# Designs tried in a protein design run: peptides against a protein of PDB entry 4AID. Part 40

Target 1, 242 residues: chain A of PDB entry 4AID
Amino acid sequence: FDIKRKTIEWGGKTLVLETGRIARQADGAVLATMGETVVLATAVFAKSQKPGQDFFPLTVNYQEKTFAAGKIPGGFFKREGRPSEKETLVSRLIDRPIRPLFVKGFKNEVQVVVTVLQHDLENDPDILGMVAASAALCLSGAPFMGPIGAARVGWVDGAYVLNPTLDEMKESKMDLVVAGTADAVMMVESEIQELSEEIVLGGVNFAHQQMQAVIDAIIDLAEHAAKEPFAFEPEDTDAIKA

## One batch from the design tools (peptide; aimed at target 1 H224 A225 P229)

Design b2_p21_7_s2 (made by RFdiffusion4, then SolubleMPNN; from b2_p21_7, 11 letters changed)
Fold by OpenDDE base, seed 4:
Structure b2_p21_7_s2 (fold): chain B 242 residues (1-242), chain A 21 residues (1-21)
Amino acid sequence: as target 1 above (242 residues)
Amino acid sequence: MELEEHRRRVREYFARVAAYN
């Protein structure tokens, strides 16, 4: 097995991105670890467009499987076959920043699946899932104009905190999730308690700065482990609408 | 394909990606 691993220190925690051991049948697959929280992201894309495909068929599915449920808060109320509120929310958080980054005219089916394998009750798998999904897409050879980074920012004791623990989040006046490329913020989601717009904007900037190390880590992993870029030429008719 | 050529193509891919952002 050609296992490639990138390890960085990120917000005082070790982030590990690994490929080559698990889900080798996917176009891209990344095992991401932060603390004892572990997620597997897989990216699969069709090598042809379906006849009459008019829209880009991207599906993002974040899943907290039952084998991890003993360590996942709220995992006890999953009705078989329906995503939880958390799974639905996180699937959207991953979808939102990645969807615009596919090459225009690419209408091949893309499936991103993020599976929580382990939860440490400190590190939320959502941010880790966003990072892992980005990495899996970059490894896949799909015409994805990533990577994206992601970060959660808290406001605790008058300071920004990168990826606060679930316990630190109870004391946080801000739950700010940011995703972006190296150059641009693509998505902001925020819950704020009585903070100034200046602090919130500073939090977005802080998140975007702190995610650069993750973006660089994904690039470094991709330079060593990415598949050849899929030979995709957009039809001229879609290029003129740029 | 040599590893260096693969790395070059990946870097060029990301450079193209960055140029479209």
Scores: peptide ipSAE 0.095, ipTM 0.675, DockQ to the pose 0.453
OpenDDE base, seeds 1, 2, 3, 5: peptide ipSAE 0.054, 0.059, 0.028, 0.027; ipTM 0.619, 0.627, 0.621, 0.586

Design b2_p21_7_s3 (made by RFdiffusion4, then SolubleMPNN; from b2_p21_7, 11 letters changed)
Fold by OpenDDE base, seed 1:
Formats: C-alpha cells, structure tokens, sequence
Structure b2_p21_7_s3 (fold): chain B 242 residues (1-242), chain A 21 residues (1-21)
C-alpha cells in the first residue's frame, strides 16, 4: 500500500491525516485522527452528469457506526437506519462550507461519507470530520476549490480556546464552529451564552487564523497523494444565452 | 507562516486543479 501521512500539532493535539490504507475504491479517502478520535472520510463522484440534471447533486452523510458505539455517548440507543440529531447536524455542518466551492456548472453526483471509527470522549468527531471531508475531496480529483479548514472555538475563563475538550465545553460560554478557505470564512455556526458580538467576531477571526495550519496540511497531503484532476469543462452557459 | 503565504499555497493548488479542467 502506498500510504501517505501528514502529521501536525494543532491546538496542543496531534492531528494525523492518512490516505492509501482504507477505502481505496473511493475517489478520495482520508483517515483522520486527533487524540484517540478517528474518522474515515470518503469522497466519490460520478464521471458523467445524468440527463436533465438541473442542480448540483451533493450528498453528505456523517455517521457514527454501531461498532464505535462502545466509545460514543448514546451509541447503545442508535436504531439502525435513521440518523441521530447529531449525525444530521454534522452532515449539514460539512455540507454548508463545501457546497459553494465546487466549480460552477458541475452537476455530477458527489457523495461524501464521514464515518466515526473511534471516539476518545475528549475530541468531538465533527471538526475532525469536516477536516477529513475537505482532505478527501482534495485527494479525489473532483472540481473542488478547497481545501477548507474547520475549528471549534470556546470561551473559557475570559479566553478563546481552540477545539475545547468535551469537559472544557461544559465551562465554555461559546460553542463556535467555523469553516473557511485561506481567504474566506464560508460557514459559522454558534451557540452563545451572553457574550458580546465583539467576542464572537474575535472568535471567528481566531478560528480562521488557527485553521490555516490544517489547510496547509491538506495541501501538503494533496501534493503527494491527490489523483489527477477530473477533466471538467463547464458548458458555456453564456453561449446558450446568445 | 504569514497569512499571505497560506493564501499563495492555496492559490497554487487551485491553479494546478484548474489547469486540468
């Protein structure tokens, strides 16, 4: 197996991005680890557009499988076949920032699947899943204008905290999830307890700064492991308006 | 690494992806 790995220190934790071991049948596949939390992201895209396809058919599915349930809170109660509220929310958190980054006019089916393989009860798989999905897309050859980074920001003892643990989050007045490119913030989702707009905006800026190391790690991995870009010429919709 | 260096690396990556499209 040609295994490529990128390792960085991020927020006082080791982030590992690995490709080439698992899911080699996907267009892109990344095994991401932070602490002892482990996720697998896969990206698959159709090589042709369906006849009459009028919208971009992107599907994102975040899942916490039953085999990881022994380490995942509430895993014992997961009914096979329906996403939990968390799985639905995280699927949306991944979808929102990546959807606008596909080349305009690309209408081939794209499926991103993020599977939690292990949870350490400290590092939430959502941020790791966002990072892994970004990396898998960059490796896939799909016309994706990423990477995105992602970060969670807490507000604990009057300071910003990057990717707070689940225990630190109990004392946090902010749960701020940010995703973005090197140039732009693409998505913000926040739960806030009586904080000023200034503190929240400062948290967005802090997140955007801190995710640059992740963006760089994804680019470095892609330089060594990405598939050839899929040859896609958008139909000249301007020529149809003439 | 300065923000401008990060932006440049992303730009170079995107240009590489776009060169095959």
Amino acid sequence: as target 1 above (242 residues)
Amino acid sequence: MELEEHKERVREYLERVAAYN
Scores: peptide ipSAE 0.022, ipTM 0.516, DockQ to the pose 0.095
OpenDDE base, seeds 2, 3, 4, 5: peptide ipSAE 0.020, 0.017, 0.023, 0.017; ipTM 0.410, 0.389, 0.453, 0.420; seeds 3, 4 fail the geometry check

Design b2_p21_7_s4 (made by RFdiffusion4, then SolubleMPNN; from b2_p21_7, 9 letters changed)
Fold by OpenDDE base, seed 5:
Order: structure tokens, then sequence, then C-alpha cells
Structure b2_p21_7_s4 (fold): chain B 242 residues (1-242), chain A 21 residues (1-21)
């Protein structure tokens, strides 16, 4: 097995991005670990467009498997069935920043699956899932203009906290999730308790700065492990206006 | 494939994708 691993210190925690051990049948596959929370992201894309495909068919599926449920807060042995509210929300949270980053005219089916394998009760799998999905897409060879980074920002004791623990989040006046590229913020999701707009905007900037280390880590992993880029020619959108 | 050639191709790919935006 050609296993590639990138490890960084991020917000006082070890982030590990690994590829080549698991899900080798996917176009991209990343095992991501932060603390003792572990997720598997897989990216698969069709090598042709379906006839008459009018829209970009991206599907993102975040799932918390029953084997991890013993460590997931409120984790019951859910039989294979309808996504939970959390799984639906996190699937959307991952979808939102990645969807705009596919090359225009690319209408091949893309499936991103994020599976929580372990939860440490400190590190939420959502941020880790966003990072892992970004990494899996960058490894896949799909025409994805990533990487994205992601970060959660809390406001605890008058300071920004990067990726607060579940216990720190109980004291936090902010739950701010940001995703972006090196150059741009792509998504903001926020729950705010009586904070100024200045603090919130400062939190977005803090998140975007802190996610650069993750973006760089994904690039480094891709340099060592990415598949050959898929040969895709974008539709000349300037030729359609003539 | 030399590691530096792979790194170059990955960088060039991401830069080409940015040019389509």
Amino acid sequence: as target 1 above (242 residues)
Amino acid sequence: MELEERKKRVREYFERLKAYN
C-alpha cells in the first residue's frame, strides 16, 4: 500500500490526513483524524456525463455509523435508514462550500461520502468531515477548484477559540463555522449570542486565517498522492454568447 | 514519476482550474 500522511498541529490539536490505506476503489479517499475523532471521506465521480444532464449532480452524504454511536452524543443504534437531522445539516454544511468550486460545465455525477468512524467527545466530526471531503476531492482528479479549509470559531472568555471542544462550546457565545479557499470565504454558518458584528466579522477573518494551514496540508498531501487530473474541457461560455 | 514533476502537475492543475472561474 502506498500510504501518504500529512500531520499538522492545528488549534492545539493534531490533525492527520491519510490516504492509501482504506477505500482505494474511490477516486479520492482520506482518513482524517483530529484528537481521537476519525472520519473517512470518499469522492467518486462519473467519467462521462449522462445524456440530457442539465444540472451538476453533486451528492454529499455525511453519516454517523452505528459502530461509532457508542461515542457519539445521543448516538443510538440507528438502523440503516433516513439521515438524522445532524447528518442532513452536516451534509449541507459540506455541500455549500464545495459545490461552487467545480468547473463550470462539469455535469458528471459526483458523490462525496463522509463517514464518522470514531468520536472522542471533544472534537466535532463536522469540521473534520469538511476538511476530509476537501482533501478527498483534491486527491480524486475531479475538476474541483479547491482545496477548501474549514474552521469552527467560538467566543469564550472574550477570546476567539479555534475548533472549541464540546465542553468549551457550552460556554461559547458563538458557534461560527467558516469554509473557504486560500483566496475567499465560501460559506459562513453562525449561531450568535449577543455579540457585536465586529466580533463576528473578526471571527470570520480568524477562521479564514486559521484554515490556511489546513489548505496547505491538503495541497501537500495532493502533491504526494493526487490522481492524474481528469481530462475535462470546460464549455466555452464565451462562445455561447456569440 | 519524480516527486517534483508530480508537485508541478498538481500546482499547474489547480492554477488552470482557477483560470476557469
Scores: peptide ipSAE 0.165, ipTM 0.741, DockQ to the pose 0.737
OpenDDE base, seeds 1, 2, 3, 4: peptide ipSAE 0.175, 0.016, 0.158, 0.190; ipTM 0.741, 0.435, 0.743, 0.765; seeds 1, 4 fail the geometry check

Design b2_p21_8 (made by RFdiffusion4)
Pose (drawn by RFdiffusion4):
Structure b2_p21_8 (pose): chain A 242 residues (1-242), chain P 21 residues (1-21)
Amino acid sequence: as target 1 above (242 residues)
Amino acid sequence: AAEEAFEKMNEIRERAVEKME
């Protein structure tokens, strides 16, 4: 039972989100393609709370398979091993904006894994990795507040540029990753060539405008394919507090 | 606003289940 939201030509690049073919046993699994870079994002959460668990346990693992680029690893063991700098950075890049959007009071194990299956030498999977992770979360049925969008905004020839490619990044004076909900920007991360607060803030806003098409697309797939929502009421400590 | 966004997302998920049923 296969389903796509393959629409969303997004910033001139084709973005496809597919579910129901791969990883059917996960709560949420989405194969996401942008251009010809492909990642599988899976989301599983425990249907129970561990005794005495006192914070919300969430793990995000982002991993790159070197076969995503047609190469065998250079390491003595010719297999992927400990996460690189890029994998741990991207893992925090997904975790940061998601961790606060789970319903206050929820403390079940949640694991989201994103694996890079193909890299097209142009479209960084890091942003795509964020979008696919958000899509799988929505589909899983966990108490995860609305979808997240994300984009990289560059600054080339005095204009904002959405999801610039790796070659376009050579000419950019800004590297800004933004992830947000429909209402709000949730995170920023950037490296900037001494641009003003105004332009920087402009890029943040441009990104939040440009990522709406993605949130829409995730909401659209969730409408066709999401699992039943996991019932979770927080405790009404409201009367005790007053 | 956050409560409404959460409730709307749950309604969308319930509709998806109803369509599967």

Design b2_p21_8_s1 (made by RFdiffusion4, then SolubleMPNN; from b2_p21_8, 11 letters changed)
Fold by OpenDDE base, seed 1:
Structure b2_p21_8_s1 (fold): chain B 242 residues (1-242), chain A 21 residues (1-21)
Amino acid sequence: as target 1 above (242 residues)
Amino acid sequence: MREERLERLIEIRRKAVEKRR
């Protein structure tokens, strides 16, 4: 089977985006790796709208399975119970920047699932999950106006740090998660300890600059592995403004 | 801007399918 892989150096770490090996039943599927942290993102979309569908039915589900604490066991994903607080928060972090990027008038069901397969206890799966979800949507053929990139920014020893480790984050005065397109910031989430607005705004700009390499990597992967665009004509919204 | 981006993404996906065939 045709496996496509993109590898980049990003923040002093190797980021790998892979497609074609797993989850072939999905419209898009990406295995993303940074360090020894591994996530699978899948995107599935309905080929028709439900009768009377009034809103865009996007669902995002991030899952940290108990088998991610070490080697990937070859086996059935155990049905875990109610999502943790972390899983709920990360599902929202992925949802927020991608939801506005769908073509207006598209009301087919879309499901994004991000599954943590391995965790190295250094690289947080959340940023990797955002990147993988963006890539899976770009490959799917859905009318998604991505890619998005994402980055975490720390403030350690009076400097910005791209995607600090979980240990470096203990010394960080900032946990700043940013997601954006090539052209714009789409989402900011931040926990800050006594920092100026200037440092925070500088962190957003730093994140947006650093995520461009990820956006370009997703575009390169899409040029090799994307499905045909789903035949969807956006509602002519310019006819409603006249 | 939005239309140009849609056209660009359609073209990227078209090229990706052609490179796979």
Scores: peptide ipSAE 0.119, ipTM 0.712, DockQ to the pose 0.798
OpenDDE base, seeds 2, 3, 4, 5: peptide ipSAE 0.052, 0.088, 0.143, 0.050; ipTM 0.690, 0.717, 0.751, 0.687; seed 4 fails the geometry check

Design b2_p21_8_s2 (made by RFdiffusion4, then SolubleMPNN; from b2_p21_8, 12 letters changed)
Fold by OpenDDE base, seed 1:
Structure b2_p21_8_s2 (fold): chain B 242 residues (1-242), chain A 21 residues (1-21)
Amino acid sequence: as target 1 above (242 residues)
Amino acid sequence: MDEKRQKELEEIRRKAVEKRE
């Protein structure tokens, strides 16, 4: 097994990104760990476009499987086959920042699957899932112009907190999820309690600064473990308009 | 997307392949 691992300290927690142990049949696969929360991200893409494909067919599926349900709040009643509200929301949080980062004109099917394997009840698997999905895409060889980083920002005792625990979030006046590249913010999702726009904008900037260490960690992992880039030449859409 | 960012990603991927050989 050619196992590659990157470890960083991030927000006072150890983030581990690992590839090469599991899901080797995927184009990209990353096992991500923060605390005792563990997620598996897999990326698979078709090597050809379907005839008549007119849109980019990206599917993102975040799932919290029943074998992790002994440590996941509400896991005891998940009916097999329907996403929870959380699973639907997190699938969208992952989709939104990654979708615009594919090369224009790429219309091959792409599937990203994020599976929660373990939850520690402190570290939310959504942020970890966003990071793992970004890493899996960067390793896959797909024409994805990532990485993205992601961060949650809280506002506790008049200060920004990076990736607050579920207990710290009870005292937080802000739940701000940010995703971005090294150069740009790609997505903001926020739930706020009576905070000024200035505090929220400061939180976005704080998140974007703090996610750089994650972006750099994904780049370092990709330098050691990425597949050969899929040869994709976008059809010169300007040559069809002449 | 900035042509510069595409070139940077292609270079990262090239280096990743060269480190496997």
Scores: peptide ipSAE 0.028, ipTM 0.557, DockQ to the pose 0.707
OpenDDE base, seeds 2, 3, 4, 5: peptide ipSAE 0.016, 0.016, 0.026, 0.021; ipTM 0.529, 0.523, 0.429, 0.521; seed 5 fails the geometry check

Design b2_p21_8_s3 (made by RFdiffusion4, then SolubleMPNN; from b2_p21_8, 12 letters changed)
Fold by OpenDDE base, seed 3:
Structure b2_p21_8_s3 (fold): chain B 242 residues (1-242), chain A 21 residues (1-21)
Amino acid sequence: as target 1 above (242 residues)
Amino acid sequence: MDDERFERLVEIRRKAVERRK
């Protein structure tokens, strides 16, 4: 087994990105760990476009499976077959920043699956899932112009907190999720309690600064474990508008 | 494209290392 691992200290926690052990049938697969929260991201893409495909067919599926149910808050047997509200929301949080980063004209089917394998009840698997999905896409050879990083920012005791625990988030006046490339913010999602616009903008900047370490970790992993890039030439779609 | 993507990742990493100095 050719196992590659990148480990960084990030917000006072150890982030581990691992590839080569699990899901080898995928184009990209990353096991990501922060604390005792563990997610598996897989990326699979079709090697051809379907006839008559007019749009980019990206599907993102975030899943909190019953195997993690001993550590998932709320402990109820989720009925098999429909995503929860949380799973639907997190699937969108992952989709939003990655969708614009595919090469224009690429219309091959892409499936990203993020599975929560373990939850520690402290570290939310959503941020970890975003990071893992980005890493899996970078490893896959798909024409994805990432990586993205992601971060959650809290506001606790008059300071920014990177990736607050679920308990720290109860005291936080801000739940700010940011995703971006090294050079640009791609997505902001925020829930804010009576904070100034200056504090919120400072939180976006703080998130974007703090995610650089994650972006670099994904690049370092990709340098050692990425598949050969998929040879894709976009058909000249500008010839149909003349 | 493939070389350009790899070159972009290398350049992104270079810039990130420079920002840490």
Scores: peptide ipSAE 0.060, ipTM 0.707, DockQ to the pose 0.086
OpenDDE base, seeds 1, 2, 4, 5: peptide ipSAE 0.027, 0.046, 0.087, 0.025; ipTM 0.665, 0.696, 0.708, 0.620; seeds 4, 5 fail the geometry check

Design b2_p21_8_s4 (made by RFdiffusion4, then SolubleMPNN; from b2_p21_8, 11 letters changed)
Fold by OpenDDE base, seed 3:
Structure b2_p21_8_s4 (fold): chain B 242 residues (1-242), chain A 21 residues (1-21)
Amino acid sequence: as target 1 above (242 residues)
Amino acid sequence: MAEERQRRLEEIRRRAVERRA
């Protein structure tokens, strides 16, 4: 196995990004670990466009499979076949920042699947899933202009906290999820309790600063493990405006 | 540090674009 691994300290936790052991049939595959939370992201893209394809067919599926439920509290056997509300929301959180970063005119089918393999009950797999999906896309050879980083920011005891635990989040006045490139914030999602706009904007900036280490880790992994980029020439769509 | 990161990103992206040319 040609296993490549990047490990960083991030918010007082060890983040591990690994490729080459699992899902080798995918265009990109990343096993991401933070604490004892483990996710597998896979990226697959079609090598041709479907006839008559007029939109970019990106599908993102986040899944908390029942096999992870040995640690997930409240594992009601939700019937096989429909995503939970959480799975639907997290799928959107992953989709939102990555969708704009594909090369204009690319209309080949892209499937991103994030599977929670283990949950530690401290580290939410959503942020880890965003990071893993970004890394899997960067490894895939798809015309993705990432990486993105992601971070959750809490506000606990009058300070910003990077990726608070589920227990720290009970004391947090802010649940701020940010995703971005090295240069730009691409997505903000926030639930805030009685905080000033200044604190929130400071939280976005804090998140964007803190995710730079993750972006660097994805770049380092991609330098060592990325596939050859897919040869894609965008058809000059400017000819349809004449 | 930022310039070297930007260069590494640009090189990954440039390898991504030049391997498309």
Scores: peptide ipSAE 0.248, ipTM 0.778, DockQ to the pose 0.130
OpenDDE base, seeds 1, 2, 4, 5: peptide ipSAE 0.066, 0.105, 0.103, 0.041; ipTM 0.735, 0.717, 0.713, 0.669

## One batch from the design tools (peptide; aimed at target 1 G141 A225 P229)

Design b2_p22_1 (made by RFdiffusion4)
Pose (drawn by RFdiffusion4):
Parts: C-alpha cells; sequence; structure tokens
Structure b2_p22_1 (pose): chain A 242 residues (1-242), chain P 22 residues (1-22)
C-alpha cells in the first residue's frame, strides 16, 4: 500500500516522499528523494515507559553508506565503522530541533534512523535527511508536535538562495541551516563571511518562508498515511502548582 | 483514513496549545 507526495517541486528540485513499500515494521518509514539523493528515515518508539526513567530518551542516528556514491570504503576493513565527523554533526542537526517538540511529560524510547542510500553529487542529503526524519516522525503516531521543515540558505551575488547545491556553495558567502515548525524557527547553524545581522536574520526568515512547502507536503502525506496517534495525556499538575 | 485524520487534528491542537502558552 504505497503512497507518495511527490509533488512539491521545491526550489526547482523535485522532492518525493514515499511510504508503505520500505520498512513497514517501523512506526514511521519514509524514503525521501530530492533530485537523485535518496535517504530512508525510520522512526520507532517504545509503547511503554521504562521504570524510573526520568528524562526523555531519544536517539538519532544519521549514517552514510559509501555505496550511496559508488565506492567501497578505504578503510582496512572495507566496511563502514565508527561515525565520521559529518555523521555525528548531521545527527545533532536532526536531534536539536526535534527533541523539544515531543510532548512535555513523554519519556518513551524514541529512535530515528536516517540512512543515505544514494548521493547525487549535487543535493546534500543533510537537509533532506532532516525532512525525511520529520516525515517519519509524523507518520509514526508518536506525540511529536507538527512537522519540522528545514532548508539551507546561501548568499550568492547579493541574493538569498534556497538549498544551494555543492557547486553553488563554492560561490556563497553564507551557509545557514534552519529548521522550524509552521509557527517557529527552531534551530539555526551557519558559517558566514562577515555579513550583517540584518542579512543573516534575513536568511533565517527566508528559510522559514521557504520551508513551508515542505511542512505542507509532510502534513499531506500524514493525512493519507499516518498511523493511529499514540494516546498520551500529561499529568495535570496545574491545581497542585497554584 | 480516519486514524490519519485524527493524527492531523492532534498536531493542529498541539500547535494551538503551544501558541496559547506564549
Amino acid sequence: as target 1 above (242 residues)
Amino acid sequence: TEAAKKRVEQMKEMEEEWKEEE
């Protein structure tokens, strides 16, 4: 039972989100394509709370398969091993904006795994990885508040540029990743060539405008394909506090 | 599906509640 939101031509690149064919046993699994870069994002959460668990346990693993680029690993064991700098950075990049959007009071194990299956030498899977992770979370039924969008905004020839490719990045004076909900920007990360607070802030806002088409697209797929929502009421400590 | 619609509605309610907190 196969389902896509393949629409969203997004910033001139085709973004497809598919579910129901791959990884049917995960709570949420989305194969996401942008251009010709492909990632599978899966989301599973435990249906129970561990005794005495006192914080929200969430793990995000982002991993690149070298076959995503037609190469065998250079390591002595010819197999992927410990995460690289890029994999741990991208893992925090997804975790940061998601961790706060789970319902306050929820403490079940949640694991989201994103695997890079194909890289097209143009579209960085890192942003795509964020979007696919968000899509799988929405579909899983876990207490995860609305979807997250994300984008990279560059600054080329005096204009904002959405999701610039790797070659476009050579000419950019800004590298800003923003992830947000429909209402709010949730995270920023950037490297900037001494641009003003105004332009930087402008790029953040441009990104938040430009990522709406993605949130819409996730909401659309969730309307067609999401699992039943996991019931979770927080404790009404409201009367005791007053 | 009905379950999916309920999930969308829950996400919208959560966003509304978040706005009220601000």

Design b2_p22_1_s1 (made by RFdiffusion4, then SolubleMPNN; from b2_p22_1, 11 letters changed)
Fold by OpenDDE base, seed 2:
Structure b2_p22_1_s1 (fold): chain B 242 residues (1-242), chain A 22 residues (1-22)
Amino acid sequence: as target 1 above (242 residues)
Amino acid sequence: SEAARRNVERMREMRERAREEA
């Protein structure tokens, strides 16, 4: 197996991005690890557009597999088939920043699947899933103008905390999820308790600065493992204005 | 491939712009 791996220190934790071991049938596949939380992101795209396709058919599916060894506190066994509320929310968190980064006019089916393979009960797999999905798309050859980075920012004891643990989040006055490219913030989602707008804006900036290391790691992985870009010519939208 | 190298270069240029604007 030709396995490529990038390892960085990120927020006092080791982030590992790996490709080439699992899901080789996908266009892109990345195993991402932070602490003992492990996610697999896969990206698959159709090589042709369906006749009459009028919208961009992107599907993002985040899945938390219940591991036999860890009772994730808080969910009755919902039977096979319907995403949990968490899985639905995280699927949207991944979708929101990646959707606008596809080349305009690309209407081939794209499926991103993020599967939680391990959870350490400290590191939330949502941020890791966003990073892994970005990396998988950048490796896939899809006309995706990423990478994106992502970060969670907490406010604990009067300071910003990058990717707080689930325990640190209990003491946090802020749950701020940011995703962006190197040059732009693409998405902000925030839950805030009695904080000034200045602290929140500072948190967005902090997140965007801290995610650069992740963007760098994805680029470094892509240098060694990216597939040939899919040959896509956008329809000249200027021909519709004439 | 050359196309893959150009796509990586685009990602690098995006990163460089972001570092110049920060």
Scores: peptide ipSAE 0.440, ipTM 0.895, DockQ to the pose 0.203
OpenDDE base, seeds 1, 3, 4, 5: peptide ipSAE 0.395, 0.357, 0.408, 0.400; ipTM 0.871, 0.855, 0.885, 0.875

Design b2_p22_1_s2 (made by RFdiffusion4, then SolubleMPNN; from b2_p22_1, 12 letters changed)
Fold by OpenDDE base, seed 3:
Structure b2_p22_1_s2 (fold): chain B 242 residues (1-242), chain A 22 residues (1-22)
Amino acid sequence: as target 1 above (242 residues)
Amino acid sequence: SSAARKNVERMREMLKRAREEA
């Protein structure tokens, strides 16, 4: 197999992005690892638009199916067939920053699937899933104007912490998830306990600075492993307004 | 391909601009 791998140190942890070993039938596929947490992101897109398609049909599906009920924090009995509340929330966290980055007028079906393969109970797979989804899209050849990076920021002992562990998060006064391109913040989601707006805004800036290394890592992986961009010509929608 | 290289160049240029504005 032609396996391409990028490894970086990120927030005192090793981030690994790998492609070419698994899910090779997808347009893009990335195995991402941080600590012993492992996710597989796949991106698949239709090569034609459906007749009468009027909206962009993007579906994002985050799944933690492989864990027995005792390996997921919160122990919720996965009733067969419905996403958990966590899976639904994380699917939205991944969807929000990527949806606006598709080329305007692209209405081919796109499916992003993020599967948690392993969880170390220290590193939450949500941030890793966002990074992996971004990387998979950048490899796919879809008209995606990424990459995005993502980061979680905590506030522990009067300092910002990049991607705090689940145990560090118990002591954190902030759960701040940020996603963006190199140039722009695309999404902020936050739970804050008695912190100033200045600290929160500083956390957004800290997250955006720290995700630049991840964006660079995705670009390096794309340089070595990206497929040919799909030949998409936006219909000249300006001609219909005359 | 030439198109894949141009797309990577676009990504690199975005990252470069972000570093120059920081």
Scores: peptide ipSAE 0.532, ipTM 0.923, DockQ to the pose 0.228
OpenDDE base, seeds 1, 2, 4, 5: peptide ipSAE 0.036, 0.036, 0.506, 0.159; ipTM 0.639, 0.642, 0.917, 0.745; seed 5 fails the geometry check

Design b2_p22_1_s4 (made by RFdiffusion4, then SolubleMPNN; from b2_p22_1, 12 letters changed)
Fold by OpenDDE base, seed 2:
Structure b2_p22_1_s4 (fold): chain B 242 residues (1-242), chain A 22 residues (1-22)
Amino acid sequence: as target 1 above (242 residues)
Amino acid sequence: SAAARRNVERMREMREEARKEA
């Protein structure tokens, strides 16, 4: 196996991005680890457009599999085949920032699947899943104009905390999830308890600054493991409005 | 390959542009 790995220190934790061992049948596949939380992101895209396809058919599926349930809080036996509320929400959190980064006019089917393989009860798989999905897309050869980074920001004891643990989040006055490119914030999702707009905006900026290390790590992994870009020329759809 | 290198170069350029605007 040609295994490529990037390791960084991020918010006082070790982030590992690995490719080449698992899911080699996917266009892109990344195993991401933070603490003992482990996710597998896979990206698959169709090499042709379906006849009559009028919209971009992107699907994102975040899943917490039952084999990891011995380490997942709230391990209610999800009936096989329906996403939980958490899985639905996290699937949307991953979808929102990546969807606008595909080349305009690309209407081939794209499927991103994020699978939680292990949970440590400290590090939430959602942020790790966003990072892994970004990395898998950047390796896939899909016409994706990423990478994105992602970060969670807490407000604990009057300070910003990058990717607070589940225990630190109980003391946090803010749950702020941010995703973005190097240049731009693409998505903000926030739950806030009696904080000023200034603190919240400062949290968005803090998140965007801190995610640059993740963007750098994805680029470094792509240098060693990215597939050939899929040859896609957008049809000049602006020429039809003349 | 050359195409993969150009795609990585694009990712680096975007990062370098972002760092100049920050």
Scores: peptide ipSAE 0.402, ipTM 0.881, DockQ to the pose 0.235
OpenDDE base, seeds 1, 3, 4, 5: peptide ipSAE 0.185, 0.195, 0.265, 0.117; ipTM 0.778, 0.781, 0.822, 0.704

Design b2_p22_2 (made by RFdiffusion4)
Pose (drawn by RFdiffusion4):
Structure b2_p22_2 (pose): chain A 242 residues (1-242), chain P 22 residues (1-22)
Amino acid sequence: as target 1 above (242 residues)
Amino acid sequence: SEELEENGKKRIEQWEEMEEEA
C-alpha cells in the first residue's frame, strides 16, 4: 500500500516522500528523494516506559553508506565502521530540533535512523535527512508536535539561495542550516563570511518561509498514511503547583 | 485506506491541540 507526496517541486528540485513499500515494520518509515539523493528515515518508539526512567531517551543515528556514491570503503576492513565527523554532526543536527517537540512528560525510547542510500554529487543529504526524519516521525504516531522543516540558505551574488548545491556552495558567503515548525525556528547552524546581523537574520527568516512547502508536504502524507496516534496524557500537576 | 485517512485526521487534530496548549 504505497503512498507518495511527490509533489513539492521545492526550490527547483524535486522532492519525493514515499511510505508503505520499505520498512513496513517500523512505526514510521519514509524513503525521501531530492534530486537523485535518497535516504530512508525510520522511526520506532517503544510502547512502554522503562521503570525509573527519568528523562526522555531519544537516539538519532544518521549513517552514510559508501555505496550511495558507487565506492567501496578505503578502510582496511572495506566496511563502514565508527561514524565519521560528518555522521555525528548530522545526527546532532536532526536531534537538536526534534528533542524539544516531543510532548512534555513522555519518556519512552525513541529511535530515528536515517541512512543515505544514494548521493547525487549535488544535493547534500543532510537537509534531506532532516526532512525524512521529520516525515517518519509524523507517520509513526508518537507524541511529536507537528512536523519540522529544514533548509540550507546560502548567500550568492547578494541574494539568498535556497538549498544550494555543492557547486553553488563554493561561491556562497554563508552556510546556514535552519530547522523549524510552522510557527517557529527551532535551530540554526552556520558558517558566515562576516555578514551583518541583518542579512544573517534575513537568511534565517528566508529559510523559515521557504521550508513551509515541506511541512505542508509532510502534513499531506501524514493525512494519507499516518498510523493511529499514541495516546499520551501528561499529568495535571496544575492544581498541586498552584 | 479509509482507516489511514481517519487516523491522519485524528493526528492533525492532536497537533493543533498541542500547538494551542503550547

